# Peptides against a protein of PDB entry 5KEZ: the designs that were tried, part 190

Target 1, 320 residues: chain A of PDB entry 5KEZ
Amino acid sequence: NVAIYNPFRPWWERYQPVSYKLCTRSGNEDEFRNMVTRCNNVGVRIYVDAVINHMCGNAVSAGTSSTCGSYFNPGSRDFPAVPYSGWDFNDGKCKTGSGDIENYNDATQVRDCRLTGLLDLALEKDYVRSKIAEYMNHLIDIGVAGFRLDASKHMWPGDIKAILDKLHNLNSNWFPAGSKPFIYQEVIDLGGEPIKSSDYFGNGRVTEFKYGAKLGTVIRKWNGEKMSYLKNWGEGWGFVPSDRALVFVDNHDNQRGHGAGGASILTFWDARLYKMAVGFMLAHPYGFTRVMSSYRWPRQFQNGNDVNDWVGPPNNNGVI

## One batch from the design tools (peptide; made by RFdiffusion4, then SolubleMPNN)

Design b2_p22_3_s4 (from b2_p22_3, 13 letters changed)
Fold by OpenDDE base, seed 1:
Structure b2_p22_3_s4 (fold): chain B 320 residues (1-320), chain A 22 residues (1-22)
Amino acid sequence: as target 1 above (320 residues)
Amino acid sequence: PMVLGGHEAVSTRDSRTPSFGP
């Protein structure tokens, strides 16, 4: 991914890829292989947060300022480490003046325009699908069990399916023959927009962002909400079917207060309430559960916003 | 059974990048 120095190596630089090389501040490919092997050998499975909707921001300077030193040029859409070129992006398809998503009530913009300036890949192209599938298959061959598909809301479900149809079975060294990758898709559906979680059910599970938002409201006793109202928690609250839901109390976005769920989201900053929420989630049968492992940062609120919400995880590898 | 609770229509934008506008 791109190396961002202002602010200094933020967490979100990891979501600005310039190649599919396994070479980031989290480690290199050999270290990743080692981790996957060790985990698999004790029955712990790994899924990868796969960033396949986009490459880096359109305004990032060209050069080799990346975690693996790969050259890239956002201005010309040149990512030779893949390779991608200007033909592999939706620049000509997006019809907004800025080239960015301007209206989330327009599903075409949401899927064909740039998410906050991130260069939007033309996933309709078989070439692009194949490059992504090659990346994911490489990970499958290493021994991962599945994927979180980042920014799935911004990809056409059919394009996702086309990629998934190219995936290999899981590595038979650790998985039964014919095993398929576990797939869940990040789709933020809080209602009121044309893109629905149900659009993606055919590809795998979907993130249920209403879960953490509503649970937070209940545990905080906002708006007169009571724990007794959780009697029909899950589908009874209008959530997606349990077998399609991936549920969580918080994630890396909304724990910073600017993601889906807003101020209702419980985090480790609210330790007691957070433990209650996580405990409830783990005890309740609804959905596939995900527990967050995060870190503290020096929060500094200005006008209600944490100006340090960019701070990345602790890192002392001394290399990149 | 009655659906308890609801969700508001809120436009959601990913915040993992700063604005790259001029």
Scores: peptide ipSAE 0.029, ipTM 0.630, DockQ to the pose 0.072; fails the geometry check
Fold by OpenDDE base, seed 4:
Structure b2_p22_3_s4 (fold): chain B 320 residues (1-320), chain A 22 residues (1-22)
Amino acid sequence: as target 1 above (320 residues)
Amino acid sequence: PMVLGGHEAVSTRDSRTPSFGP
């Protein structure tokens, strides 16, 4: 991914890929392979946060300032380490004036335009699908158990399916022969927009963002809500079917006050309430649960926003 | 009939690119 130095190595640089090389702030491919092996050997499975909707931001300067040293040029859509070129992006497909998503009520913009400036890959192209599948298959062959598909809302479900159809079975050294990768898709569906979580059920599980938002409201006792109202928690609250749901109290985005759920989201900053929420989540049978492991950072609020929401994990001069 | 919490539709914009630069 791009190495960002202003601010200094933010967490979100990880979501700006310039190649599919397994070199990051967390280590190189050999180290990753070693980690996966060690984890698998003790029954800990690895699920990769796969950033396949886009490459880096369009405004990032061209050069070799990347975690694996790969050259890239966002201006010309040149990512030779893949390789991608101008033919592999949706620039000509997006019809907005800015090239970015301007209206989230327009599903075509949401899927064909740039997410906050991130160069949007033309996933309709078999070439692009194959490059992504190659990347994911390499990870599968290393021994990962599956994937979180980042920004799935911004990809056409059919394109995702086409990629998934190219995937290998899981590594038989650790998984039963014929095992398929576990797929869960990040789709933010709080209602009111045309893209629905149900659009993606055919590809795997979907993140249920209503879960954390609603649970936070209840535990905070906002709007007169009570824990007793959780009697029909799950589908009874209008959530996706349990077998399609990945549930969580918070994630890295809404932990920082954006993405989904707003102020209702419980985080480790509210330790007592957060423990209640996580405890409830783990005790309740609805959905596949995900527990957040995060870190403290020096929050600095200006006009209600944390200006340090970019701060990444504890690191040694950029190395995690 | 169960009592359920209110629901408000909110635009869900991702913010992984809050800034660009060197």
Scores: peptide ipSAE 0.031, ipTM 0.644, DockQ to the pose 0.065; fails the geometry check
Fold by OpenDDE base, seed 3:
Structure b2_p22_3_s4 (fold): chain B 320 residues (1-320), chain A 22 residues (1-22)
Amino acid sequence: as target 1 above (320 residues)
Amino acid sequence: PMVLGGHEAVSTRDSRTPSFGP
């Protein structure tokens, strides 16, 4: 991914890929392979956050400022380490003036235009699908158990399906023969927009962002909410079917206190309430649970916003 | 993800996430 130095190595640089090389702030491919092996040998499975909707931001400077030193040029859509070129992006397909998503009530924009300037991959192309599948298959062959598909809301479900159909079975050294990768898709659906979580059920589980948002409201006792109202928690609250839901109290994005639940989201900053929420989540049968492991950073609020919300985990000069 | 220079931007990628590219 892009190595960003202003601000200094933010957490979100990981979501601006320039190659599919397994060479990041966390280590190289050999180190990753070693970790996966050691984890699998003790029954701990690895699921990769796969960033496949896009490459890096269109305004990032060309050069070799990347975690593996690969050259890239966002301006010319040149990612030779893949390789991708201008033919592999949706620039001509997006019809907005900016080239970015301007209206989230337009499903076509949401899927065909750039998310916050991130270069949008043409996932309708078999070439692009194949390059992504090769990346994911390499990970599968290493021994990962599955994937979180980042920004799934911004990909057509059929394109995702086409990629998934190219995937290998899981590594039989650790998984039963014929096992398929576990897939869950990040879809932010809090209602009110045309793209629905249900659009993605055919590909695997989906993130249920209403879970953390609503649970936060209840635990915080906002708007007269009571724990007793959780009697019909899950589908009774309008959540997706339990067998399609991946649930969580917070994630790395909404932990910053905005979007996808906003201020209702409970985090480790609210230690007591957070423990209550996580405990409830783990005890309740609804959905497949995910627990967040985060870190403290020097929060500084200016005009209601944390100016340090970019800060990544403790690191040594960007290396974790 | 966040916009470059992130301290003035939203990190959550929903309908409120600001753009950072032209």
Scores: peptide ipSAE 0.024, ipTM 0.681, DockQ to the pose 0.089
Fold by OpenDDE base, seed 2:
Structure b2_p22_3_s4 (fold): chain B 320 residues (1-320), chain A 22 residues (1-22)
Amino acid sequence: as target 1 above (320 residues)
Amino acid sequence: PMVLGGHEAVSTRDSRTPSFGP
């Protein structure tokens, strides 16, 4: 991914890829392979957050300022480490004036235009699908158990399926022969927009963002909400089917006040209420549960916004 | 704020961040 130094190595640089090389602040490929092996050997499975919708921001300076030193040029859509060129992006397909998503009520814009300037990959192209599949298959062959697909809302479900259809079975050193990768897709569906979580059920599980949002409201006792109302928690609250849901109290986005759920989202900053929410989630049978492991950062609010919401995990001069 | 493509933006993949609070 791109290496950002202003602000200094923010968490979100991870979501601006310039190659599919396993070479980041977390380590190199050998270290990753070692970690996967050690985890698998004790029954801990690894699921990779796969950023496959886009490459880095369109206005990032060209050069070799990346975690693996790979050259890239966003301006010319040149990512030779893949390789990608201008033919592999949706620049000509997106019809907005800015090239960015301007209207989330237009599903075509949401999927064909840039997410906040991030160069949008032409996932309709077999070449692009194959490059992504090669990346994911390399991870599968190393021994990962599956994937979180980042920004799935911004990809056509059929394009995702086409990529998934190219994937290998899981590594038989640790998984039964013929096992398929576990897939869960990040889709923000709180209602009111044309793209629905159900559009993606055919590809795997989907994040249920209503879970954390509604649970937060209840536990905070906002608007007269009571814990007793959780009697029919799950499908009874209009959530996706349990077997399609990945549920969580918070994620890295909404923990910083940016993501779906707003102020209702409970985080470790409200420790007591957060523990209640996580405890409830783990006790309740609805959905596949994900527990957040996060870190404190020096929050600094200016005009209601944390100006330090960019702060990444604890590090020593950029080294994790 | 997040700097994407050389400009400031919020880290979100949705048009809104609804609040269900009062």
Scores: peptide ipSAE 0.026, ipTM 0.671, DockQ to the pose 0.140

Design b2_p22_4_s1 (from b2_p22_4, 10 letters changed)
Fold by OpenDDE base, seed 4:
Structure b2_p22_4_s1 (fold): chain B 320 residues (1-320), chain A 22 residues (1-22)
Amino acid sequence: as target 1 above (320 residues)
Amino acid sequence: MKLDGYLWRPGSGFRDYFVEKV
């Protein structure tokens, strides 16, 4: 991915890929392979956060400022380490003046235009699908158990399916023969937009962002909400079917205080309430649960927003 | 009972989203 130095190596640089090489702040491919092996050997399975909707930001300077040293040129849409070129992006497909998503009530914009300036891959192309599948298959062959598909809301479900249809079975060294990768898709559906979580049920599980948002409100006792109202928690609260839901109290975005779910989101900063929420989540049968493991950073609030929300994990001069 | 009346809106930052009370 792109190496960002202003601010200094933010967490979100990870979500700006320039290649599918397994070189990041976390280590190289050999180290990753070693980690996967060691984890699998003790029954810990690895699920990769796969960034396949886009490459890096359109405004990033060309060069080799990347975690694996690969050259890239966002201006010309040149990512030779893949390789991708201008033919592999949705520049001509997006009809907005900026090239970015301008209206989230326009599903076509949401899927064909750039998410916050991130170069949007033309996932309709078999070439692009195949390059992504190759990347994911390499990970599968290494021994990962599945994937979180980043920014799935911004990809057409059919394109995702086409990629998934190219995936190998899981590595039989650790998984039963014929096992398929576990897929869960990041889709932010809190209502009010045309794109729905249900659009993606055919591809795998979907993040249920209503879960953390609603649970936070209840545990905070906002608006007179009571724990007793959780009697019909799950589908009874309008959430997706349990077998399609991946649930969580917080994620890295809303942990910063103004992500999906709003101010109701509970985090480790609210330790007591957070423990209540996580405990409830783990005890309740609804959905597939995900527990957040994060880090503390020096928060600085200005106008209700943490200006240091960019701060990444503890590191040694940028290396994790 | 369920909690309704919230809508998603795009935030100002990278991957920032927020919920508005309707």
Scores: peptide ipSAE 0.022, ipTM 0.582, DockQ to the pose 0.035; fails the geometry check
Fold by OpenDDE base, seed 2:
Structure b2_p22_4_s1 (fold): chain B 320 residues (1-320), chain A 22 residues (1-22)
Amino acid sequence: as target 1 above (320 residues)
Amino acid sequence: MKLDGYLWRPGSGFRDYFVEKV
């Protein structure tokens, strides 16, 4: 991914890829292989956060400022480490004036235009699908158990399916022969938009963002809500089917007040209420549960926003 | 944009929009 120095090595630089090489601030490919092996040997499975909707931001300076030293040029859409060129992006397909998503009520814009300036990959192309599949298959062959698909709302479900159909079975050193990767897709659906989480059920599980948002309001006792109302928690509250849901109290985005949930989201900053929410989630049978492991940072609020929301995990001069 | 009792607003971080309770 790109190495950002202003601000200094923010967490979100990880979501701006310039190659599919397995070398980041967390380590190189050999170290990753070692970690996967050690985890698998004790029954801990690894799921990779796969960023496959886009490459880096269009405004990032060209050069070799990346975690693996790969050259890239956003201006010319040149990513030779893949390789991608201008033919592999949706620049000509997006019909907005800016090239960015301007209207989230237009499903075509949401999927064909740039998410916050991030160069949007043409996932309709078999070449692009194959390059992504090669990346994911390399990880599968190393021994990962599955994937979180980042920004799935911004990809056509059929394009995702086409990529998934190219994936290998899981590594037979640790998984039964014929095992398939576990897939869950990040889709923010709180209603009111044309894109629905149900559009993605055919590809795997989906994130249920209503879970953390609604649970937060209940535990905070907002609007007179009570714990007793959780008697029919799950599908009874309009959530997706349990066998399609991945549930969580918070994630890295809404822990910082971004994405879906806002101020209702409970985090470790509200320790007592957060423990209640996590405890309830783990005790209740609805959905596949995900527990957040995060870190503290020096928050500084200006006009209601944390100006330090970019701060990444504890590091030594950028090295984790 | 109103989404099931929440308001989507332009964010200051990586994500362009964030949701707050209405």
Scores: peptide ipSAE 0.019, ipTM 0.602, DockQ to the pose 0.033; fails the geometry check
Fold by OpenDDE base, seed 1:
Structure b2_p22_4_s1 (fold): chain B 320 residues (1-320), chain A 22 residues (1-22)
Amino acid sequence: as target 1 above (320 residues)
Amino acid sequence: MKLDGYLWRPGSGFRDYFVEKV
């Protein structure tokens, strides 16, 4: 991914790929392979947060300022380490003045335009699908069990399916022959927009962002909400079907006040309430559960916003 | 199928698998 130095190596640089090489501040490919092997050997399975909707931001300077040293040029859409060129992006397909998503009530913009400046890959092209599949298959062959598909709302479900259809079976050294990757898709659907979580049910599970948001309001006793109202928790609260839901109390985005959930989201900063929420989630049968493991950062609020919400995880690999 | 004391099973959707302790 791109190396961002202002602010200094933020967490979100990891979501700006310039190649599909496995050499980042989290480690190199050998270290990753070692981790996957060791985990699999004790029955712990690994899924990867796969960023396949886009490459890096359009405003990032060209050069070799990346974690693997690969050259890239956002201005010309040149990513030779893949390789991608200008023909592999949706610049000509997006019809907004800025090239970015401007109206989330326009599903075509949401899927064909840039997410906050991130160069949007033309996933309708078989070439692009194949390059992504090659990346994911490399991970599958290493021994991962599945994937979180980042920014799935911004990809056409059919394009996702086309990529998934190219995937290998899981590595038979650790998984039964014929096993398929576990897939869940990040789709933020709180209602009010044309893109629905149900659009993606055919590809795998979907994140249910209503879960953490509503649970937070209940545990916080906002608006007169009571724990007793959780009697019909799940589908009774308007959530997606349990067998399609990936549920969580918080994620890296809404933990920082970004994305869906707002101030209702419970985090480790609210230790007592957070433990209650996580405990309830793990005890209740609705959905497939995900527990967050995060880190502390020096929060500094200015005008209600944490100006240090960019701070990345602890790192001892140096400046790479 | 059984794997290391667990059963890897197809879930209720496309590429939806889960593991249960056996």
Scores: peptide ipSAE 0.007, ipTM 0.388, DockQ to the pose 0.060
Fold by OpenDDE base, seed 5:
Structure b2_p22_4_s1 (fold): chain B 320 residues (1-320), chain A 22 residues (1-22)
Amino acid sequence: as target 1 above (320 residues)
Amino acid sequence: MKLDGYLWRPGSGFRDYFVEKV
């Protein structure tokens, strides 16, 4: 991914890829392979956060400022480490003046235009699908158990399916023969937009962002909400079917006040309430549960916003 | 109980967006 120095190595640089090399601040490919092996050997499975909707931001300067030193040029859409070129992006398909998503009520913009300037891959092309599949298959061969698909809302479900159909079975050194990768898709659906979580059920599980948002309001006792109202928690609250849901109290985005859930989201900063929420989630049978492990950073609020929301994991001068 | 509607609002940073209860 891109190496960003202003601000200094933010967490979100990880979501601006310039190659599919396993070479980041977290380690190199050999170290990753070693970790996966050690984890698998003791029954701990690894699921990769796969960023396949886009490459880096269109405004990032060309050069070799990346975690593995790979050259890239956003201006010319040149990513030779893949390789991708101008033919592999949706620039000509997006019809907005900026090239970015301007209206989330337009499903075509949401899927074909750039998410906050991130260069949008033409996932309709078999070439692009194949390059992504090669990346994911390499990870499968290493021994990962499945994937979180980042920004799935911004990809056509059929394109995702086409990629998934190219995937190998899991590594038989650790998984039964014929096992398929576990897939869950990040889809932010809180209602009010044309894109629905149900559009993606055919590809795997989906993130249920209503879960953390509503649980937060209840535990915070907002608007007269009571714990007793959780009697019909799950589908009774309008959530997706349990067998399609991945549930969580918070994630890295909404922990920072970004995106789905707003101020209702409970985090480790609200220790007592957070423990209650996580405890309830783990005790209740609805959905596939995910517990977050995060870190403390020096928050500094200005006008209600944390100006340090960019701060990444604890590191030594950029090295994790 | 049923869910209320939400409205997406753009933010200023990377993935800096928020939803408001409608």
Scores: peptide ipSAE 0.019, ipTM 0.591, DockQ to the pose 0.035

